# Peptides against a protein of PDB entry 3OGK: the designs that were tried, part 45

Target 1, 307 residues: chain A of PDB entry 3OGK
Amino acid sequence: ATPDRLSRRFPNLRSLKLKGKPRAAMFNLIPENWGGYVTPWVTEISNNLRQLKSVHFRRMIVSDLDLDRLAKARADDLETLKLDKCSGFTTDGLLSIVTHCRKIKTLLMEESSFSEKDGKWLHELAQHNTSLEVLNFYMTEFAKISPKDLETIARNCRSLVSVKVGDFEILELVGFFKAAANLEEFCGGSLNEDIGMPEKYMNLVFPRKLCRLGLSYMGPNEMPILFPFAAQIRKLDLLYALLETEDHCTLIQKCPNLEVLETRNVIGDRGLEVLAQYCKQLKRLRIERGADEQGMEDEEGLVSQRG

## One batch from the design tools (peptide; made by RFdiffusion4, then SolubleMPNN)

Design b1_p12_3_s1 (from b1_p12_3, 8 letters changed)
Fold by OpenDDE base, seed 5:
Structure b1_p12_3_s1 (fold): chain B 307 residues (1-307), chain A 12 residues (1-12)
Amino acid sequence: as target 1 above (307 residues)
Amino acid sequence: SYRDKLRKIRES
């Protein structure tokens, strides 16, 4: 499809999702002939798609100019922006979005690659937005944003239900968790092992409604922090957890209401057996194959074709 | 980087 054809066929379009072409090297420049640039689409949105409130770009090249144009064109009518595995922009582009789109509800940059100039975009969002429901910069590299701004967002956005972040030390998010009273989903952060303080995370207080969770670097020492609310967990992202097969079994047994599990093949056949036994409401299971499968044919922690 | 660490986990 082309932008002009889209607007002619659907002048009242409210939601648009565009997918770029797969690339061998993630976030490398994609030739224009691949249809990877959002520029022509942003132009069409600005001119002809006056009812568009939701935009999802996946695996596309997005410049700051594109974001600025989109922001100014849609302003407070823009409710959803998803930059899913995109590249080509800086935090200046994000700043433009949050400056002009004051009523944005969903802002996603998951797995996007960008140049970070400052943390102003998150600060601006914190200062002016009260509408945010979903904030997702999972698997991104932000080093200049402030946990305090995230806390402010949680305090001001009472409908905030899902937050996925990058490399925030979890202890820096204590204030955020306290403020995010309606949060149902949290992914990301960083759990850091401390030999001198092995239980430094045990006093973490999570939002009362939290039921979808994925903590990066969670090992068996940190896993018990989930036990108080394990029965209410519906989704677990264990892709970046540091759990062995036995640890999986332990955790799964405590999550009888689990509906979605994402993990690596370290769960093993034993883990799958336990999952089947204790998680009768399971709806989706993702098992990512690790490099160890090829080298550990006879070792524990492999999901076989029998499982 | 954070991403590198995550990638390492997925590859392990």
Scores: peptide ipSAE 0.395, ipTM 0.921, DockQ to the pose 0.266
Fold by OpenDDE base, seed 3:
Structure b1_p12_3_s1 (fold): chain B 307 residues (1-307), chain A 12 residues (1-12)
Amino acid sequence: as target 1 above (307 residues)
Amino acid sequence: SYRDKLRKIRES
């Protein structure tokens, strides 16, 4: 499809999702001129799609100029922006979005590759937005943003229900969790083992409504922090957890209301049996294959065709 | 790096 054809057929379009071509996992291996530029679409949005409130770009090349044009064209009418596995922009582009789109409800840049200049975009969002419902920069690298700004967002955005972050130390998010009273979903963060203080995470207090969760680097020593509310968990992202087969079994048995599970093949046939036994409400299962498929890890960490 | 650590987990 072309931008001009879209606007002619659907001049009152409210939601647009564009997908670029599949590309390598490493963004630096992607050709610069692969053809997936959003520029012509942003031009069309600005000129002819004046009712558009939701934009989702997946695997596209997005420049700061594109973001600036989009921000100014849609302003407070823009409710959703998803930069899903995109590249080509800097944090200046993000700053433009949050500066001009002050009523944005969903902001996603999951797995996007960008140049980080500063943390101003998150600070600006914290200072002026009260509408945010979903914030997602999962699997990104931000080193210059402040967890204090995330806490401010939680205090000011009372409809905030889903937050996914990069490598924030979980202990730095204590204030955020306390403020995010209506949070239902959290993914990301960083759990760091400390031999001298093995129980440093045991006193973490999570939001009362939390039911969708994916903590990065969660091992068997940290897993018990979920047990007090495991019965209310509906979705688990264990793709980046450090759990063995037995640990999976332990956790799954405590989550009878689980509806969505994402994990690696380390769950094994035994884990799948336990899942079938205890999680009768399961709707979606994702198992990502790793080195275990080649017999490189524990024999029990294999998923066979029987599972 | 953060990305390297995530990649290693997915490859395990």
Scores: peptide ipSAE 0.466, ipTM 0.937, DockQ to the pose 0.285
Fold by OpenDDE base, seed 1:
Structure b1_p12_3_s1 (fold): chain B 307 residues (1-307), chain A 12 residues (1-12)
Amino acid sequence: as target 1 above (307 residues)
Amino acid sequence: SYRDKLRKIRES
């Protein structure tokens, strides 16, 4: 459908999700008439979809101007914005969103590509938002944002339940975790191996309700930090963990309430056997072939049709 | 970069 058709048919639309083309190349190679650009949709939202509170763009080209228009048009009525694997914008666009949409509950830019100009967007969010429930910039690279702002967000947003971040050193998030009393889900961060201090993360205190977790670069030395609350873990994202087959087995057997597992084929048939044995509540399983494992698989670390 | 490190694990 076209934007105008949508608004005519559903003038009271509350939620809109648009999907662009799969990423075979950069999104800018997709002609506008192929539905890759959000601009015509944002125009329609601004003019005609006055009850829209949730917007999800997936694999779309989004400009700062688009974000600015959307922000000003929906303002505090916008509760959800998901820029899912989008491109074409800068942090100025994000700044506009958080400046004008003070009651936003969900802000996602997972796997989006953008130009980072500064960290003002997160600071602005920290200074004024008290409604945030979900913040997700997982698998992005922000170098100019402050962990302190994330802590402030946690302190001020009492309904904050899910946070996924980029490459923050986990130790820099101690204050955040302390403040995020209701946090249920955390993904991302950066665990940095230190052979001279292998237990540097052992004193981390996680939010009491944490049950969905994916720590980037978590290796076997860091994995034990999960053991005290492994029984309450319901979702594990191990796609970016540095665990071998044996490590998977060790962790999985400690997570009897696991419902969702995402990992690489390094889990192996053995890991899958352990999973089946100990995780009787498992609902979803995602296994991907890791690039780092290509050509380096051993028999144990290879998922076959037996698994 | 962080993104590069992630790519070492899996293509994204």
Scores: peptide ipSAE 0.372, ipTM 0.908, DockQ to the pose 0.270
Fold by OpenDDE base, seed 4:
Structure b1_p12_3_s1 (fold): chain B 307 residues (1-307), chain A 12 residues (1-12)
Amino acid sequence: as target 1 above (307 residues)
Amino acid sequence: SYRDKLRKIRES
């Protein structure tokens, strides 16, 4: 499909999702004619798609200029921007988006690769946005953003229901969790072991409505922080948890209302058995395997074909 | 890096 054909056929389009080709090489090595650049689409959006309020780019090359043009063209009419596994932009592009799109509700850049210049984009978002519902920069590397800005966002955006972050120390998000009264989903962060203070996370208070959760580096020592509200958990992302088979069994037994589980092969056949026994409302199960993992019957930490 | 750590977990 071409941008011009799209606008001619659907002049009142409100939502657009574009998928680039699967990543075979570094994005900077992809030829211009590959079709993975958003530039022609942004041009078309700016000129001819005046009703567009939701944009989702997946595996595409996005420049700061593209983001700036999009931001200025749609301004406060833009409600959703998802840069899903995209590359080519810097935080200047993000700054343009949040500066001009003051009523944006969903901002996603999960697994995107970018150059970080500063943390101004998050600060600007914190200072001026009150509409945000979903913020997702999961599996990204930001070193210059402030957890205080995230807290401010939570305080100002009363409809904020889902936040996924990168490498924030969880203890730095205490203020955020306190402010995010309506938060239902949280993923990311960083749980860091401290031999001198093994219970440093035990007093962590999560938002009252939290029911979808994925904490990075959560091990068996940290897992008990979930127990007080485990019964209300509906989705668990354990892909980046440090739980073994037995730990999975322990946690799963405490989550009878679990609907979605994402984990690794370490759950094992035993974990799957426990899951079937205790989680009768389970709707979706994702199991990631290592490159050379084949599964074995009755082997702890391995999911076999029977499971 | 953070992403490297996550990748290592997924590969284990």
Scores: peptide ipSAE 0.451, ipTM 0.934, DockQ to the pose 0.259

Design b1_p12_3_s2 (from b1_p12_3, 9 letters changed)
Fold by OpenDDE base, seed 1:
Structure b1_p12_3_s2 (fold): chain B 307 residues (1-307), chain A 12 residues (1-12)
Amino acid sequence: as target 1 above (307 residues)
Amino acid sequence: SYRDRLRKIRES
């Protein structure tokens, strides 16, 4: 479909998802006519899709100008913006979005590539938004944003239920977790091993409703922090955990209500056996196979066809 | 970078 066709057919469209072409190379290598740029769509949204409240761009090129136009056109009517593995914008574009879309509920930029100019976008969001439900900049690199702003968001957005972040030191998020009383999902952060302080994270207090979790760099030494509420966990993202097969087994045994597991091949056949034994509510399983593990079977830490 | 470190984990 083309933008103009879409608006003519569905002038009252409320939700739009656009997917760019899969590519291994940089987004800017895709010609505009191959559907990689959002610009023509943003133009159409701005002019003709007056009821659009949800926009999801996946694997597309998005400029600051595109974001600015979208922001001004939809303003407080925009409830959802997902920049899913997009590129081409800077934090100025994000600033425009949060400045003009004060009632945005979902803001996602997971795995997007952008130029970071400052942390103003998150600060602006913190200062004015009370509607946010989902904030996701998982697997992004923000060095100029403040954990304090995240805490402010948690305090002001009482419906905040899902937050996925980049490389925040988890201890810097103590205030955030305290404020995020209704948080159900958290992913990301950074757990930093300290041999001299093995219990560095043991006193972390997580939100009471937390049940979907993925802590980056979580090793066996940090894993016990989950044990007090492991039975409550329904989703685990272990893709970026530093757990061995046995560690997986240990954790899985403590999560009888697990519904979704995402992990790497390191879970092994043994881990899968344990999973089958203890997690009867499992609905979805994702196993990522590492490059170096290709062709390896029947080894601890390797998932074989038996699993 | 942070993302590079995460990628390395997935590739291990």
Scores: peptide ipSAE 0.494, ipTM 0.941, DockQ to the pose 0.269
Fold by OpenDDE base, seed 4:
Structure b1_p12_3_s2 (fold): chain B 307 residues (1-307), chain A 12 residues (1-12)
Amino acid sequence: as target 1 above (307 residues)
Amino acid sequence: SYRDRLRKIRES
């Protein structure tokens, strides 16, 4: 498909999703004719897709100029922008988006690779947006953004329901959690073990509606912070948790309403057995294997072929 | 890096 053909066929298009090629090739080494650049599409959006309110780029090369053009072309009509596993832009591009698209509801840059120049984009978002519903920069590396801006966003955006972040210390997000009264989903952050203060996280208060959760680096010592609301959890992302098989069993038993589980092979056959026993509403299960992990029967920590 | 740490977890 080509941009011009798309606009001719669907001039009233409201939602566009473009997928680039897999990451097998490094983005910086991809030829211009690879088809992974969003530039021609952004041009077409600007000129001919006047009703487009949702844009999803997956595994594509996106420049700051592309983002700036998109931002100015769609302005407050842009409701959704997803830069999913994209590369080629900097935080200047993000700043342009949030500056011009002040009514954006969904902003995602999950697993994108970019150059971070400053934290202005998040600050601008915090200062001017009241429409945000979904913010997702999961598995990204931001070092210059402020958790205070995230708190401000939560305070100002009453419809904020899903937030996924990078490497924020969870204790820095206490104010955010208190402000995010309607938050249903949270992923990311960082739990840091402190031998001198084992109860470091025990007083964390999560939003009352939280039911989809994935905390990075959560170990068995931190896991109990979920127990007060485990019965209302519907989705767990344990891919980046530090839980062993027995820990999985413990947590799963406390989540009878679990519908989606994402975890690693460490759940083991035992964990899967417990899951089947206690989680009767389970709809989706994702298990990732380690690099050298092989299925082994009746071995704790591994999922066998029968499991 | 943060992403490197996450990757190591997934590969463990």
Scores: peptide ipSAE 0.484, ipTM 0.940, DockQ to the pose 0.262
Fold by OpenDDE base, seed 5:
Structure b1_p12_3_s2 (fold): chain B 307 residues (1-307), chain A 12 residues (1-12)
Amino acid sequence: as target 1 above (307 residues)
Amino acid sequence: SYRDRLRKIRES
């Protein structure tokens, strides 16, 4: 499809999702002739799609100029922006979005690659937005943003229900969790094992409504922090957890209301058996195989084709 | 990097 054809066919379009090329052509490898640049689409949005409130770019090249144009064109009418596995922009582009789109509800840049200039975009969002419901920069690398701004967002955005972050030390998010009273989903962060302080995370207080969770680097020593509310967990992302088969079994047994599980093949046939036994409401199961375990189905700690 | 550490887990 072309931008001009889209606007002619659907002048009242409210939601647009564009997908770029597959992973092999991601980021700076997407040539213009492949339709990987959002520029022509942003132009069309600005000129002809005046009812558009939701934009989702997946695996696209997005420049700061594109973001600036989009921001100014849609302003407070923009409710959702998803930069899903995109590249080509800097935090200046993000700053433009949050500056001009003061009522944005969903802001996603999961797995996007960008140049980080500063943390002003998150600060601006914290200072002026009260509408945010979903914030997702999962699997991104921000080094200049402040956890205090995230806390401010949680305090000011009372409808905030889902937050996914990058490499924040979880202890720096204590204030955020306290403020995020309505948070239902949290993914990311960083749990860092400390031999000298094995219980440093045990006193973490999570939001009362938290039911979808994925903590990066969670090992068996940290896993018990979930036990007090394990019965209310509906979704677990264990892809980046450091749990062995037995750890999976332990945790799964405590999550009878689990509906979605994402994990690695380390769960094993035993883990799957336990899952079947204790999680009767399971709806979705994602199991990823590690590179070194490809084809080794008979080893302990691996999910076999029989299981 | 953060992404590198995550990748290592995925590849393990």
Scores: peptide ipSAE 0.485, ipTM 0.940, DockQ to the pose 0.264
Fold by OpenDDE base, seed 2:
Structure b1_p12_3_s2 (fold): chain B 307 residues (1-307), chain A 12 residues (1-12)
Amino acid sequence: as target 1 above (307 residues)
Amino acid sequence: SYRDRLRKIRES
């Protein structure tokens, strides 16, 4: 399809999703000469799609100029922007979006590759937005943004229900969790082991409605922080957890209302048996295979046809 | 990097 054909057929389009070609490897840049630029689409949006409020770019090349044009063209009418596994932009492009689209409800940059110039975009969002419902920069690397701006967003955006972040130390998010009274989903952060203070996370207080969770680097020593509300957990992302097979079994037994589980093959056949026994509401199961191991199928950390 | 650390976990 071409941009001009789309606008002629659907001049009142409100939602658009564009997909580029798959990446060869995780977080690799897309080659330039394959036609994956959003530029012609942004031009068409600006000129002819005046009712568009939701834009989703997946695996495409997006420049700062593209984002600036989109931001100015749609302004407060833009409710959703998803830069899903995109590349080619910097934080200047993000700044333009949040400056001009002050009523944006969903902002996603999950797994996108970009150049970070500063943390101004998150600060601007914190200072002016009260509409945000979903913020997602999961599996990205921002080093110049402030957890205090995230806390401000939580205080000002009463409809904020889902937040996924990169490499924030979880203890820096205490104020955020306290402010995010309606938060239902949280993913990301960083749990850091401290041999001298093994229980440093035990007093962490989560939002009361939290039911979808994925904490990065969570090991067996940190896992007990979930136990007080494990019965209300509906979704777990354990892809980046540091749990062995028996740790999975321990946690799963405490989550009888689990509906979605994402984990690695370390769960093993034993973990799958425990899952079947205790999680009768399970709807979706994602198991990613790690490195192939030699040995018997019944070894710990291996999922076989018996499971 | 953060992404590299996450990738290493996924590949383990």
Scores: peptide ipSAE 0.476, ipTM 0.938, DockQ to the pose 0.279

Design b1_p12_3_s3 (from b1_p12_3, 9 letters changed)
Fold by OpenDDE base, seed 5:
Structure b1_p12_3_s3 (fold): chain B 307 residues (1-307), chain A 12 residues (1-12)
Amino acid sequence: as target 1 above (307 residues)
Amino acid sequence: SYRERLRKIREA
C-alpha cells in the first residue's frame, strides 16, 4: 500500500499500523526502497488523515523530523504512538512528541534503537501529562532518564495501568510502585543479586492490582517477593528470569490463575506437567529455546516433543 | 550493555 492510496480509501482512519520488512540487521540498514522510512506516511498523516489518533510503526526508520512533524500535526489528538523496534531517532524526537501531544495515553518504544541526548523527554512527560495509561520502553537503553520522573508520572496519571521499562534498578522504583496505585502490568527493571544483602528486595511493595509481571534477572532468591500476590498473577514473563526447572515448578504452583506464561525451555517437561496440573486457566504459552540447547531434547530441563 | 545481558540469558 501507498500513503496516498490509504488516505483516499480511508480518509477517516483513526488507527494506523505500519510494518517494515524484517531483516536481521534492520536497524539503520533499511533502504528507502525497502519501504522502511515513515517519512512519506507522516506526510500523509499530517495532510490528509486528520482523524488519526493511533499510530504504530513496527521495524521502521523514524527520524526526529518525522516525530516532530507528527507531533505538531496531531498534537493533543494523538492518543497512541508506538515505535516498535524502530530506529533513526533521538530523544529529541521523543521530547517533541511529549511536548506537543499532552494527552497521549500510550507511548511505546519497545526494542527501539535510538541516540540518547538527555532525559528531558521523560521529565516533560512527567511535568505535563495526566492522561498516560501505557508507557513502554521495554528492552531499551536509557541512561539519562530519572526514576523520579517515572514516579511523578505514576502520581499524576491515575489511569496508568501498564509500565514496561529498561534497566532500572528495582529499588530505585520503590517510589514509583507506591505512586502507581492502579498499575496492573509491570515488565523490565533489573534485579541485582547482592551476596552481602540477599534480602534487599524482600520488602518491595508492589501495586495492589499488579497481575501481569516480568522482572529481569529474577532468580530463586528474589522469586519469593512474588509469593504474597502470586494467586492474582495472570501473566508471567520469565524469559529473562534466572529460574531453573524446579524454580518454575515452585512458582507455577503458586499461580493458579495464570493465563499467560512466557518462558524458556528450562521449564522442562516437569514444569509443563506442573503447569497443566495447577494452571487450569492457561490460555497462552510461549517457550523459547536457548541457542545452546537446540536439538538437545533428551536433557533435563528441556521441553521435549512429548511434553 | 543491558540488551547484551538479556541476549545472553536467552542464548543460554
Scores: peptide ipSAE 0.475, ipTM 0.935, DockQ to the pose 0.265
Fold by OpenDDE base, seed 2:
Structure b1_p12_3_s3 (fold): chain B 307 residues (1-307), chain A 12 residues (1-12)
Amino acid sequence: as target 1 above (307 residues)
Amino acid sequence: SYRERLRKIREA
């Protein structure tokens, strides 16, 4: 399909999703002439798709100029922007989006690759937005943004229900969790082991409505922080947790209302048996296979045809 | 990097 054909057929389009070709790595390894640039689409949006409020780019090349043009063309009419596994932009492009689209409800940059110049985009979002419902920069690397701006967003955006972040120390998000009274989903952060203070996370207080969770680097020492509300957990992302097979069994037994589980093959056949026994509401199960191990199929950390 | 550390976990 071409941009001009789309606008002629659907001039009142409100939602657009464009998908580029799959890429092998997190880096921008796309040839120049493959057609993965959003530029011609942004031009068409600006000129002819005046009712468009939701844009989703997946695996495409997006420049700062593209984002600036989109931001100015749609302004407060833009409610959703998803830069899903995209590349080619910097934080200047993000700044343009949040500056001009002050009523944006969903902002996603999950797994995108970009150049970070500063943390101004998140600060601008915190200072002016009260509409945000979903913020997602999961599996990205922002080193110059402030957890205090995230806390401000939580205080000002009463409809904020889902937040996924990168490498924030979880203890720096205490104020955020306190402010995010309606938060239902949280993913990311960083749990850091401290041999001298093994219980440093035990007093962490989560939002009362939290039911979808994925904490990065969560090990067996940190896992008990979930136990007080484990019965209300509906979705767990354990892909980046540091749990062994028995740890999985312990946690799963405490989550009888679990509907979605994402984990690695470390769950093993034993973990799958426990899952079947205790989680009768399970709807989706994702198991990512790690490195192939030599040995018997019944070894801990292996999922076989018996499971 | 953060993303590299996460990748290593998934590949382990």
Scores: peptide ipSAE 0.470, ipTM 0.934, DockQ to the pose 0.275
Fold by OpenDDE base, seed 4:
Structure b1_p12_3_s3 (fold): chain B 307 residues (1-307), chain A 12 residues (1-12)
Amino acid sequence: as target 1 above (307 residues)
Amino acid sequence: SYRERLRKIREA
């Protein structure tokens, strides 16, 4: 497909999703003209797709100029921008987006690689946006953004329901959680073990509607912070948790309404058994294996072929 | 880095 063909065929297009690069292992085998640049698409959007309100780029090369052009072309009509596993831009591009698209509802840059110049983009978003519903920079590396801006966003955006972040210390997000009264989903952050203060996180208060959760580095000592609302949890992302098989069993037993579970092979056959026993509403299960992990029968910490 | 730490967890 080409941009011009798309606009001619669908001049009233409202949503566009483009998938570019293959997986990294395959990318090196593909010539430069593989169509991974968003530039020609942004040009087409600017000129001919006047009703486009949702843009999703996956594994694409996106420059700051591309983002700036997109931002100015769609302005407050842009409701969704997803830079999913993209690369090539800096935080200046993000700043342009949030500056010009002040009614954006969904902003995602999950797993994108970019150059961080400053934290202005998040600050600008905090100062001017009241429409945001979904903010996702999960598995990204921001060092210059402020958790205070995230709190401001929560305070100003009453429809904010999903937030996924990078390496924020969870205690720095206390104000955010208090402000985000309608938050249903949270992923990311960082739980840091403190031998001198084992109860460091026990007083965390989560939003009352929280039901989709994935805390990074959550170990068995932190896991109990979920117990007060475990019964309302519908989705758990344990991919980056530090839970062993028995810990999985403990947590799963407390989540009878779990619908989606994402975890690693460490759940084991035992964990899967417990899951089947206690989570009758489960709809989706994702299990990732470690690099050298293979199924072994009747071994704790591993999922066998029968598991 | 943060992403590197996450990767190590997934590969453990």
Scores: peptide ipSAE 0.477, ipTM 0.935, DockQ to the pose 0.260
Fold by OpenDDE base, seed 1:
Structure b1_p12_3_s3 (fold): chain B 307 residues (1-307), chain A 12 residues (1-12)
Amino acid sequence: as target 1 above (307 residues)
Amino acid sequence: SYRERLRKIREA
């Protein structure tokens, strides 16, 4: 479909999802008319899709100008913006979004590539938004944003249920976790091993309703921090955990209500056996196979066809 | 970078 066809056919469209090409690296190979750029769609949204409240761009090129136009056109009517694996924008574009869309509920930029100019966008969001439910900049690199702003968001947005972040040191998020009383999902952060202080994270207090979790760099030494509420966990993202096969087994045994597991091949056949034994509520399993593990079977830490 | 470190984990 083309933008103009879409608006003519569905002038009252409320939700739009556009998918670009499969690989972000191929953006430079995509002419604008081949669907890689959001610009023509944003123009159409701005002019003709007056009821649009949810926009999801996946693997597309998005400029600051595009974001600015979208922000001003939809303003407080925009409830959801997902920049999913997109590129081409800076934090100025994000600032425009949060400045003009004060009632946004979902803001996602997971795995997007952008130029970071400052942390104003998150600060602005913290200062004025009370509607946010989902904030996701998982697997992004923000060096200029403040954990304090995240805490402020948690305090002010009482419906905040899902937050996925980049490389915040987890200890810097203590205030955030305390404030995020209704948080159900958290992913990201950075757990930093300290051999001299092996229990540096042991006193972390997580939100009471937390049940979907993925802590980056979580190793076996940090894993026990989950044990007090492991039975409550329904989703685990272990893609970026530093757990061996045995560690997986240990954790899985403690999560009898697990519904979704995402992990790497390191879980092994043994881990899968344990999973089958203890996690009877499992609905979805994702196993990422590492490049160096190709062709390896029947080894600990390797998932074979038996698994 | 953070993302690069994460990528390395997945590729290990």
Scores: peptide ipSAE 0.482, ipTM 0.936, DockQ to the pose 0.265

